Peptides against a protein of PDB entry 1BH9. Designs and how they scored, part 41

Target 1, 89 residues: chain A of PDB entry 1BH9
Amino acid sequence: FSEEQLNRYEMYRRSAFPKAAIKRLIQSITGTSVSQNVVIAMSGISKVFVGEVVEEALDVCEKWGEMPPLQPKHMREAVRRLKSKGQIP

## One batch from the design tools (peptide; made by RFdiffusion4, then SolubleMPNN)

Design b2_p10_3_s2 (from b2_p10_3, 6 letters changed)
Fold by OpenDDE base, seed 5:
Structure b2_p10_3_s2 (fold): chain B 89 residues (1-89), chain A 10 residues (1-10)
Amino acid sequence: as target 1 above (89 residues)
Amino acid sequence: LLAELARLLE
């Protein structure tokens, strides 16, 4: 991996969702309390999801011949492409 | 990198 890729990985690795916020969000949807394991699982899945969207957005930015930082248009296009490829619903 | 992270979360 390149130094840039490693740096992005480190920033991504250090990021995290607040457990309390995730728990509240899930419970607002389910209407019932959820276990710590559910919060951990959903937090992890959400983090991976965000990572995949960002990775796709970086690819979009590169293919459009543009330079960082990522802009909303890159994120929107990334979501469209991921939906088209069936990677997200 | 993302694949490795996904693995670690399992």
Scores: peptide ipSAE 0.037, ipTM 0.671, DockQ to the pose 0.056
Fold by OpenDDE base, seed 4:
Structure b2_p10_3_s2 (fold): chain B 89 residues (1-89), chain A 10 residues (1-10)
Amino acid sequence: as target 1 above (89 residues)
Amino acid sequence: LLAELARLLE
């Protein structure tokens, strides 16, 4: 890993979804109470998903010859590319 | 990188 990649990794690792907010969101969708383990699992999956999208967006940004910070156009293009690769639905 | 992150979620 480059130093820049490592720094991004550390920032990413330190970030987290508020458990209470995730719990409320899930419950608003399912209509029933969910366990702590469900919240942890869903939070983890969501974080990995966001990480993959951001990584692709950074690649897009680089390939377009642009510099961070990421812009909405990078995120939109990242999603398109991930869909075309079959990496996300 | 993502594999490392996934490990931290267990």
Scores: peptide ipSAE 0.040, ipTM 0.685, DockQ to the pose 0.055
Fold by OpenDDE base, seed 3:
Structure b2_p10_3_s2 (fold): chain B 89 residues (1-89), chain A 10 residues (1-10)
Amino acid sequence: as target 1 above (89 residues)
Amino acid sequence: LLAELARLLE
């Protein structure tokens, strides 16, 4: 694949949600403390989810014959498509 | 790509 694709992958790979923020968010929803493993698992799942949405949005952008950066309309369409495919609820 | 990353996170 292209250098651009590789660069995007590396940036995505190196990105991470702040553990403290994720922990607080989960706790605000559950009403109780959560373990480090739960934070790690949820962070990973969330990262994959965001990645899949962005990937779909990039595909939408390309299929519409448009160029980056992604716009809100691409993200909205991506979510609609993922729901249609049953990939997200 | 994303599948591989998901695997690494697990």
Scores: peptide ipSAE 0.040, ipTM 0.674, DockQ to the pose 0.057
Fold by OpenDDE base, seed 2:
Structure b2_p10_3_s2 (fold): chain B 89 residues (1-89), chain A 10 residues (1-10)
Amino acid sequence: as target 1 above (89 residues)
Amino acid sequence: LLAELARLLE
């Protein structure tokens, strides 16, 4: 892949959700304490989800003949497309 | 890229 794609991947790979915030969010939903492994698993799933949405948005941006950075309209369209494809509820 | 990252998270 291109240098730009590699750079984007590295930035994405380095990003992470704060463990404390994720733990609090899960516990607010479940009403009970959760293990570190659950937090890690949920954080990973969430990160992949965000990544897939961004990937779709980049595709939208390209198909519309536009250049990054992504804009809200690309993100909104990405969500619509993913729903249409059955990738997300 | 996402597939590779997903693999790393497993």
Scores: peptide ipSAE 0.038, ipTM 0.671, DockQ to the pose 0.055

Design b2_p10_3_s3 (from b2_p10_3, 4 letters changed)
Fold by OpenDDE base, seed 3:
Order: sequence, then structure tokens, then C-alpha cells
Structure b2_p10_3_s3 (fold): chain B 89 residues (1-89), chain A 10 residues (1-10)
Amino acid sequence: as target 1 above (89 residues)
Amino acid sequence: LLKELAEALE
């Protein structure tokens, strides 16, 4: 890890979705209350998903010979690539 | 990133 990579990783690792917001979101979809464990699980899955998309977008940005920050076009292309790889439905 | 995250969780 470079210092920059380490810093990005640490920021990512320490980031978290607000539990209350996730709970409300799930409940708005399911129509019923959900347990704390469900909120934790969904939060974790969501964080991994976001991480994978961002990582792919960074790869796209690099492959296009462009510099950060990420732009919408990188995110769109990342999603396309992940779908092509079968990593996103 | 994901590999490093996995390692950090162990």
C-alpha cells in the first residue's frame, strides 16, 4: 500500500451507513419492521457493493488515462462492466 | 480493496 491507498482504505473501512436510515429504507420496501441483524447484514452487503462499484470505476478512470475525481461517466461504465462480468444483476 | 477489507475483518 502507498500512503494514499492506505488512507483511502482506512476511510472506506471506517465509513458506515446510518443504521436508522437503512432500517427505514428496508421497511419502506418490505412493509414490515426488520431486526437489527437484518440492518447490519444489509449495511455490510451494501458497503461491499459500493466498494466494488467504486473500485471498478477507479479502474475505468485509470484505463481511460484520466485522473480523479471520479465522474459520472466512470460510474456508468463501471456498472456496465460489472454487469458484463456477471457481478451485478 | 476487498481483499484488504477481508483481512481486516479476520
Scores: peptide ipSAE 0.024, ipTM 0.568, DockQ to the pose 0.041
Fold by OpenDDE base, seed 4:
Structure b2_p10_3_s3 (fold): chain B 89 residues (1-89), chain A 10 residues (1-10)
Amino acid sequence: as target 1 above (89 residues)
Amino acid sequence: LLKELAEALE
């Protein structure tokens, strides 16, 4: 890790989705109430997913010779690359 | 990142 990578990791580690919001979102999709464990599991999976996309976007930004912060164009390209690699559907 | 995250979750 570079110092910058470490700092980004720490910010990522400390970030979290509000449980109430995630619960409401899931329930709006499923049409039924969900348990705390489901909220925790879905939140974790979602955070990992976001992390993978952001990591790819940071790679895109670097390869394009650009500097942070990430812009929408980096995120769009990241998603395209991840789909191409079969990492996301 | 993912490797470090995995280690932190153990």
Scores: peptide ipSAE 0.026, ipTM 0.578, DockQ to the pose 0.042
Fold by OpenDDE base, seed 1:
Structure b2_p10_3_s3 (fold): chain B 89 residues (1-89), chain A 10 residues (1-10)
Amino acid sequence: as target 1 above (89 residues)
Amino acid sequence: LLKELAEALE
């Protein structure tokens, strides 16, 4: 990895969704309280999901011969490609 | 890039 890639990875690794917000969101859907483990699991899955989308967007950006930072057009194209690959619904 | 992180979350 380049230093820049590694730095981005470290920033990503250290990022997290607020547990309270995730808990509230899940509870708004389920209608009942959820355990800490559920919050942790859902937070982790969500983080990985975001990471996959961003990774695809970075690939799009590179393939278009453009430089960071990512722009909305890269994110839109990433989602389109991931859908076509069957990686997201 | 995300493999290690994904594994850590699994």
Scores: peptide ipSAE 0.027, ipTM 0.617, DockQ to the pose 0.053
Fold by OpenDDE base, seed 2:
Structure b2_p10_3_s3 (fold): chain B 89 residues (1-89), chain A 10 residues (1-10)
Amino acid sequence: as target 1 above (89 residues)
Amino acid sequence: LLKELAEALE
């Protein structure tokens, strides 16, 4: 890790989805209440997913010879590449 | 529940 990568990782680790918002979102989809553990699990999976997309987007940005911050075009290309690699369905 | 969540996340 470079200092920049470490700093980015620390910011990522400190980020979190609000539990209440995630719970409401899940319940809006399922139509039923969900347990705290389900909210925690879904929040974790979602965070990992976002992290993987951002990591790919950073790679795209670098490969295009561009500098941060990430732009929407990097995020769109990242998703496209992850799909082509079979990492996103 | 899990199936619905999986489908919604695709």
Scores: peptide ipSAE 0.035, ipTM 0.661, DockQ to the pose 0.156

Design b2_p10_3_s4 (from b2_p10_3, 4 letters changed)
Fold by OpenDDE base, seed 4:
Formats: C-alpha cells, structure tokens, sequence
Structure b2_p10_3_s4 (fold): chain B 89 residues (1-89), chain A 10 residues (1-10)
C-alpha cells in the first residue's frame, strides 16, 4: 500500500480513547461504576467499530468515483451499508 | 479487521 495509506493505518493503530472519558460515559449510561476491564473492552470495541465504518466509507467514496477526504455523506452511506450487511445494528 | 484493512490498502 501507499505511504499515505500506511500512515493512516499507523495512526489508527496507535490511536486510543481516553480511559477516563470512556469510564465516565459508560457510568453516565449504567448509573453505576464500571471496572477497568469493562472500560478496556468497550474502548477496544469502539475502536474496531470506528475503523470498520471508516473503511466502509472509503469504499463508498471510491465506488462513487470520488476522492478523499471523506465527507459526511460517505460516513452516512457507510453506516447504511454496514447495517444492510448486518455488520452493525 | 486488520487483515481486511491490509488487503484493501494493498
């Protein structure tokens, strides 16, 4: 893959959600404290989810004959397609 | 995901 693609992949690989923020978010929903393992698991799932949506959006962009950067319309269509494929609820 | 990503990036 291109240097640009490799760079994007590396940025994704190194990215992470702040644990404190995720913890607070979960607790705001559950109404009670959550364990560190729950925070780690949720953070991982969230990262994978974002990655899959972005990947699908890039595919949408290409299929529409357009070039990056991604636009909101690509993201919306990506979510629609992933739902249609049963990959996300 | 990582495998699929790698394949699409190549």
Amino acid sequence: as target 1 above (89 residues)
Amino acid sequence: LLKELAEKLE
Scores: peptide ipSAE 0.022, ipTM 0.562, DockQ to the pose 0.028
Fold by OpenDDE base, seed 2:
Structure b2_p10_3_s4 (fold): chain B 89 residues (1-89), chain A 10 residues (1-10)
Amino acid sequence: as target 1 above (89 residues)
Amino acid sequence: LLKELAEKLE
């Protein structure tokens, strides 16, 4: 890893969704209470998903010959590409 | 980044 990549990874690793917010969101969808382990699992899956979208957006930014920070146009294009690849429904 | 991490964990 470059220093820049390591720094991005550290920021990613330290980021987390608030457990209470995730729990409320899941319960609003399921209509039933969920365990702490379910909240942890869903939080992890969601974090990986966001990470993959951001990684694709960084690739888009580079391919367009632009420099960070990411802009909304990069995120929109990333989602389109991931849909095209079948990685997002 | 995630791909590189996966490769390092293997």
Scores: peptide ipSAE 0.021, ipTM 0.533, DockQ to the pose 0.034
Fold by OpenDDE base, seed 5:
Structure b2_p10_3_s4 (fold): chain B 89 residues (1-89), chain A 10 residues (1-10)
Amino acid sequence: as target 1 above (89 residues)
Amino acid sequence: LLKELAEKLE
């Protein structure tokens, strides 16, 4: 991999949702306040979910004989495949 | 997952 690719990976790995935003989102759904641990857990799960979708999309892109960057069509197909695998609802 | 993603970027 190139240095540029490594940098992109590191950016992804270190990326995080703003805690306040996640807290507000969860609370909007649950109707009650949530602890910091819940925010952390949900943030982590969300990060993994995004990663899985991107990973699947990269696989789709490759299998279609196409080159990055990812396009919306790859993301849509990735979601379909993940659903078929039972990884997401 | 993360390792696999990194490999895909190579």
Scores: peptide ipSAE 0.026, ipTM 0.603, DockQ to the pose 0.028
Fold by OpenDDE base, seed 3:
Structure b2_p10_3_s4 (fold): chain B 89 residues (1-89), chain A 10 residues (1-10)
Amino acid sequence: as target 1 above (89 residues)
Amino acid sequence: LLKELAEKLE
């Protein structure tokens, strides 16, 4: 576990979506008020999703022999790969 | 990253 990986892990662990923003977003889609538990669950799932996309993008960047930071092309390729793997629709 | 998170939670 490299120092760089540890730093990314710590940053990821400490990151969080603002509950109010997530609540408003869900409510804008559902048209009804949602419970705190729904907000927590959706926030968690969203964080995992973002993590998986970023991990794939970092892998793409490395496979292409390029250096950070991530660029839009890495993110586009990551999404393409995740779709091909059936990890995202 | 996600695997490490899982390990940390165990």
Scores: peptide ipSAE 0.023, ipTM 0.532, DockQ to the pose 0.038

Design b2_p10_4_s1 (from b2_p10_4, 5 letters changed)
Fold by OpenDDE base, seed 2:
Structure b2_p10_4_s1 (fold): chain B 89 residues (1-89), chain A 10 residues (1-10)
Amino acid sequence: as target 1 above (89 residues)
Amino acid sequence: DLVALVKEIE
């Protein structure tokens, strides 16, 4: 690993979706109340999903011979590649 | 994947 990769991973680990916002979003879709465990699970899955998109965007940035920070073009290309690989519907 | 990233840091 590099110190840059470690720092990026630490920033990622410390990031979190606000539980109240996730709860409200789920309830707006389901029309019913959800448990704390459902909010935790959905928050975790959402964080993993964002992490996978960012990882693919970093690979795109590197393959284009560019340096961080990530730009909107890298994120758009990452989503396109993940779709083509069947990793995103 | 994120598991690979963790393994690269460990």
Scores: peptide ipSAE 0.030, ipTM 0.604, DockQ to the pose 0.032
Fold by OpenDDE base, seed 4:
Structure b2_p10_4_s1 (fold): chain B 89 residues (1-89), chain A 10 residues (1-10)
Amino acid sequence: as target 1 above (89 residues)
Amino acid sequence: DLVALVKEIE
């Protein structure tokens, strides 16, 4: 890892979805109130999912001989590859 | 693999 890649990973690791925003989003879909534990679980799963997509996008960026930052093209290709591998639906 | 990414950072 370059120090720049490490720094981006650290920023991602420290990032979190705002609980109030996640709660509102879930409630808009379910039509019912959700518990704090549901918000925590869904936030965790969502962060892991984003992490897996970003990891694949970093691999795409490297394989294309490109340098960070990640661009929308890397993210689109990552999602395509993960779907092809059956890693995401 | 997210674990592989972490191992490359270590």
Scores: peptide ipSAE 0.029, ipTM 0.598, DockQ to the pose 0.029
Fold by OpenDDE base, seed 3:
Structure b2_p10_4_s1 (fold): chain B 89 residues (1-89), chain A 10 residues (1-10)
Amino acid sequence: as target 1 above (89 residues)
Amino acid sequence: DLVALVKEIE
């Protein structure tokens, strides 16, 4: 491993969606109150999803011979690739 | 994926 990779993973691991924001978002869609467990589950799934998109975008950036920071073009290409692989709808 | 990332750091 590199110290840079470890630091990126630690920052990712420590990152979290605010529970109140996720709760409000779900409630705005469903029109009904949601349990704490639903908020936890949706927060976890959303974090994994964001992580996978960012990982694919970093791979796109590298394959294009470009350097960070990630640009909107990398994120758009990442989403296209993940869709083509059947990893996202 | 998350599992791959963990394996790269270990």
Scores: peptide ipSAE 0.028, ipTM 0.578, DockQ to the pose 0.031
Fold by OpenDDE base, seed 5:
Structure b2_p10_4_s1 (fold): chain B 89 residues (1-89), chain A 10 residues (1-10)
Amino acid sequence: as target 1 above (89 residues)
Amino acid sequence: DLVALVKEIE
């Protein structure tokens, strides 16, 4: 409900992975060229994934009675919780 | 998820 949260969301919404970097990363894993649509889809999925991890980390930070900015401990705990919930592998 | 984040901000 804070202006700060809204600002963080707007920064997240406007953020994007560099297409060339994502393309190179996928190609390094698959060993073959990928289409622009695959790069777009994987970029979108990756952005959502990062968003979910950050969201869980913010929840961890709040539950610990701490304030932003997020610290590595919040990110580690977030990943652990998401795994335990089956939300990430 | 993105929807939950929006709801938390609203």
Scores: peptide ipSAE 0.029, ipTM 0.607, DockQ to the pose 0.031

Design b2_p10_4_s2 (from b2_p10_4, 5 letters changed)
Fold by OpenDDE base, seed 5:
Structure b2_p10_4_s2 (fold): chain B 89 residues (1-89), chain A 10 residues (1-10)
Amino acid sequence: as target 1 above (89 residues)
Amino acid sequence: SLVELVREIE
């Protein structure tokens, strides 16, 4: 892997969703309290999801012959492509 | 892919 890829991975690895915010969001949807394990699991899945979208967006940016940073149009196209591939609902 | 990168670093 390249240094650039490593740097992106390190930034991704260090990132995290705040537990309190995730808990509040889930509870706003479910209407009931959720356990710490649910918050941890949902935080992890959300992080993986964001990572996959960003990876696809980087691919879009490259395929369009454009340079970083990622723009909203790359993110929107990434979501469309991931849905088309069946990788996200 | 990002998944592959994670596997290589682990």
Scores: peptide ipSAE 0.033, ipTM 0.595, DockQ to the pose 0.034
Fold by OpenDDE base, seed 3:
Structure b2_p10_4_s2 (fold): chain B 89 residues (1-89), chain A 10 residues (1-10)
Amino acid sequence: as target 1 above (89 residues)
Amino acid sequence: SLVELVREIE
């Protein structure tokens, strides 16, 4: 591994969605109260999803011969690629 | 992938 990759992973690992915000968001969609376990599960899935999108965007940026930081065009292309791979709906 | 990255650093 590279030090840069390790640093990105550590930053990612330390990041977290606010539980209260996730709870409110889910409840706004479902119309009912949700358990703590549901909030934890959805937070985890969301974090993995964001991580995969960002990683794909970083790959796009590199493939295009561009340098950080990521731009909206990288994120748009990343989503397009992930959809084509069947990784996201 | 992120999963592969985790495997590389562990």
Scores: peptide ipSAE 0.031, ipTM 0.585, DockQ to the pose 0.032
Fold by OpenDDE base, seed 2:
Structure b2_p10_4_s2 (fold): chain B 89 residues (1-89), chain A 10 residues (1-10)
Amino acid sequence: as target 1 above (89 residues)
Amino acid sequence: SLVELVREIE
């Protein structure tokens, strides 16, 4: 890692979805209560998913000869590419 | 990818 890459990784590592919000969202979908472990697992999975989208967006930004910060156009293109690769539905 | 991993687990 470069210093910049390390800083981005550390910010990512420290980030987390609020447990209460995740719990409410899951329960709104399932119609039933969920355990703390389910909330933790879903939070982790969601974080990894967002990380993969951002990673693709950074690649798009670089390939377009642009510099961070990421813009909405990079995120939209990343989603298109991941769909094309079959990495998201 | 995460989606591929989930598909394999299912």
Scores: peptide ipSAE 0.040, ipTM 0.631, DockQ to the pose 0.112
Fold by OpenDDE base, seed 4:
Structure b2_p10_4_s2 (fold): chain B 89 residues (1-89), chain A 10 residues (1-10)
Amino acid sequence: as target 1 above (89 residues)
Amino acid sequence: SLVELVREIE
């Protein structure tokens, strides 16, 4: 347990994509209106995905001997590693 | 995994 980790987790847990923005994005792809439940489901899946990428990026940052905060280079490398491991498409 | 990361903060 660390207070810093707890604080990051609490911020993550409380974070959410704006429903209106997600709805507009989905509708721009589908060409039709989507239900609130679809927006909620897609928002949840997206949040979990972001969490997995951030976890990998924190690992990258540590393995490179660098200190927080995360930088774009950590996020890019995280995505590359997750793809190579077959964890994301 | 994300689940393991969450467990580490406990």
Scores: peptide ipSAE 0.032, ipTM 0.615, DockQ to the pose 0.029

Design b2_p10_4_s3 (from b2_p10_4, 6 letters changed)
Fold by OpenDDE base, seed 3:
Structure b2_p10_4_s3 (fold): chain B 89 residues (1-89), chain A 10 residues (1-10)
Amino acid sequence: as target 1 above (89 residues)
Amino acid sequence: SLVELVRKIE
């Protein structure tokens, strides 16, 4: 893998959702208190989801012959492609 | 993919 890919992964790996915010968000939807393990699991799933969307958007940007940074149009197209591939509902 | 990248570098 290229140094650029490794650098992106390193930045991604170091990023994290604030636990308190995730906990509050889940509780606002479920209406009940959630365990720390649920927060950790949901945070992990969410991080993977965001990573996959961004990766698809970067691919879209490249396929369109454009350069970073990503724009809303890349994100919209990425979501459309992921839906068509059955990777997201 | 991101998953493949993680598997190869960790």
Scores: peptide ipSAE 0.025, ipTM 0.564, DockQ to the pose 0.036
Fold by OpenDDE base, seed 4:
Structure b2_p10_4_s3 (fold): chain B 89 residues (1-89), chain A 10 residues (1-10)
Amino acid sequence: as target 1 above (89 residues)
Amino acid sequence: SLVELVRKIE
């Protein structure tokens, strides 16, 4: 890792979705209460998803000859590319 | 990939 990559990774690693917010979101969809383990699992999956999209979006930004910060167009293109690669549904 | 991760935890 470069120093910049390491810094981004550290910020990513330390980041987390608020458990209460995730719980409320899941319950709004399921209509029933969910266990703490479900909240933890969904939080982890969501974090991995965000990480993959951001990584791809940074690659898109670079390949388009543009500079950070990321814009919505980079995120949308990243999702399209990840879908085409079969890396996300 | 995320798809692989989901398959592993199912």
Scores: peptide ipSAE 0.043, ipTM 0.657, DockQ to the pose 0.123
Fold by OpenDDE base, seed 5:
Structure b2_p10_4_s3 (fold): chain B 89 residues (1-89), chain A 10 residues (1-10)
Amino acid sequence: as target 1 above (89 residues)
Amino acid sequence: SLVELVRKIE
């Protein structure tokens, strides 16, 4: 892997959702309390999801012949492409 | 992919 890929991985690895915020969000949706394990699992899945979207957005940016940083239009297109590929619902 | 990279490094 390239140094750029390693750098992206490091930024990704260091990122995290605050547990309290995730717990509150889930509870707002479910209407009931959730366990710590549910919060951990949901945080992990959410992180993976964001990572996949960002990776696709970087690909979009490159394919459009544009330079970083990512813009909202790249993120929107990434979501469209991932849906088209069936990688996200 | 980034996800695959994470799997390989872990």
Scores: peptide ipSAE 0.030, ipTM 0.610, DockQ to the pose 0.039
Fold by OpenDDE base, seed 1:
Structure b2_p10_4_s3 (fold): chain B 89 residues (1-89), chain A 10 residues (1-10)
Amino acid sequence: as target 1 above (89 residues)
Amino acid sequence: SLVELVRKIE
């Protein structure tokens, strides 16, 4: 892989959702307190989800012959494609 | 894919 790809991965790897915000969001849905491990797990799943959407959006951008940065239209199309492929609900 | 990239890097 190229240095650019490695750098993008590193930036992605270092990114994180604020634990407090995730905890509050989960608790707003469940109606009860959640453990730290649940917050970590849900944060990880959410991060992977975002990563997959962005990856698909980059692919859309490229296939449309356009250049970054990503635009809302790329994100919308990415979600549509992922749903069509059964990769997201 | 992202998963494949991660597997190859780590």
Scores: peptide ipSAE 0.023, ipTM 0.556, DockQ to the pose 0.036

Design b2_p10_4_s4 (from b2_p10_4, 5 letters changed)
Fold by OpenDDE base, seed 2:
Structure b2_p10_4_s4 (fold): chain B 89 residues (1-89), chain A 10 residues (1-10)
Amino acid sequence: as target 1 above (89 residues)
Amino acid sequence: DLVELVEKIE
């Protein structure tokens, strides 16, 4: 752990989607009310998914010989690579 | 995954 890497991990760990926003989004798709546990589970899965995209984008940034912060080009390339690997649709 | 990310940061 560098101090910078620890700080990034701590920021990620403390980040969360607003429960009310996730609840409204799910309800707009399903047309039905969802439990608090479903909102928690979907929020967790969504956070893991964003984490995996950011991880791939950091690997892209490094492989291009570039330094953080991540740019939109790294995120677009990460999504392309994850699609090519079959990790996202 | 998150496990691999933690292992890369250690």
Scores: peptide ipSAE 0.028, ipTM 0.563, DockQ to the pose 0.031
Fold by OpenDDE base, seed 4:
Structure b2_p10_4_s4 (fold): chain B 89 residues (1-89), chain A 10 residues (1-10)
Amino acid sequence: as target 1 above (89 residues)
Amino acid sequence: DLVELVEKIE
């Protein structure tokens, strides 16, 4: 770990989606009210999903011989690779 | 996964 990488990991670990925003988003899709536990579960899954996409995007960036920061092209290729591996739908 | 990301950062 570089200090910068550790700091990024700590920021990710401590990050969370705003519960009210997630609740509103789910309700906009389902048309019904959702429980607090559904909001917590969906927020956790969404955080893990973002982490996995960013991890694959960093691997894409390295494999292309490019340096950070991540660009939209790395994120698009990461999603394509994760789909091809069956890791995301 | 998060563990694999950690291992790549070391």
Scores: peptide ipSAE 0.026, ipTM 0.556, DockQ to the pose 0.028
Fold by OpenDDE base, seed 5:
Structure b2_p10_4_s4 (fold): chain B 89 residues (1-89), chain A 10 residues (1-10)
Amino acid sequence: as target 1 above (89 residues)
Amino acid sequence: DLVELVEKIE
């Protein structure tokens, strides 16, 4: 990998969803207030999910004989593959 | 996993 690619990966790895935005989103679905622990848990699960999609998209990019950066076509194919594996609904 | 993700960007 290049140093630039590693730096982008580290930025991604350290990224987090804004707690207030996640809280509002959950409350919009549940119709009630949620605890801080629920916001933390859902933020963590959401980050793992995004990670798995990006990981599968990198595998797609490589298998197609293409070079980074990821394109929308890789992300779409990744989601399709994860669905076919039963890893996402 | 995170290890495989690093290997894919190397």
Scores: peptide ipSAE 0.028, ipTM 0.560, DockQ to the pose 0.027
Fold by OpenDDE base, seed 3:
Structure b2_p10_4_s4 (fold): chain B 89 residues (1-89), chain A 10 residues (1-10)
Amino acid sequence: as target 1 above (89 residues)
Amino acid sequence: DLVELVEKIE
């Protein structure tokens, strides 16, 4: 591992979506109140999803011989690749 | 996935 990769993973691990914001977002879609467990589950799934997109975008950046930070072009290519792999709809 | 991310940094 690199110290930089470990530091990025630690920052990712410590990051969290604000529960109140996720609750409001889900409720705006469902039209009904959601439980705390639904907010926790959706927050976890959303964090994993963001992690996978960022990971694929970092792999794109490296394969293109480019240096961080990630640019919108890396994120667009990452989403295209994940769709082609069937990892996202 | 998250497991693959951990494996890449180890």
Scores: peptide ipSAE 0.030, ipTM 0.564, DockQ to the pose 0.032; fails the geometry check

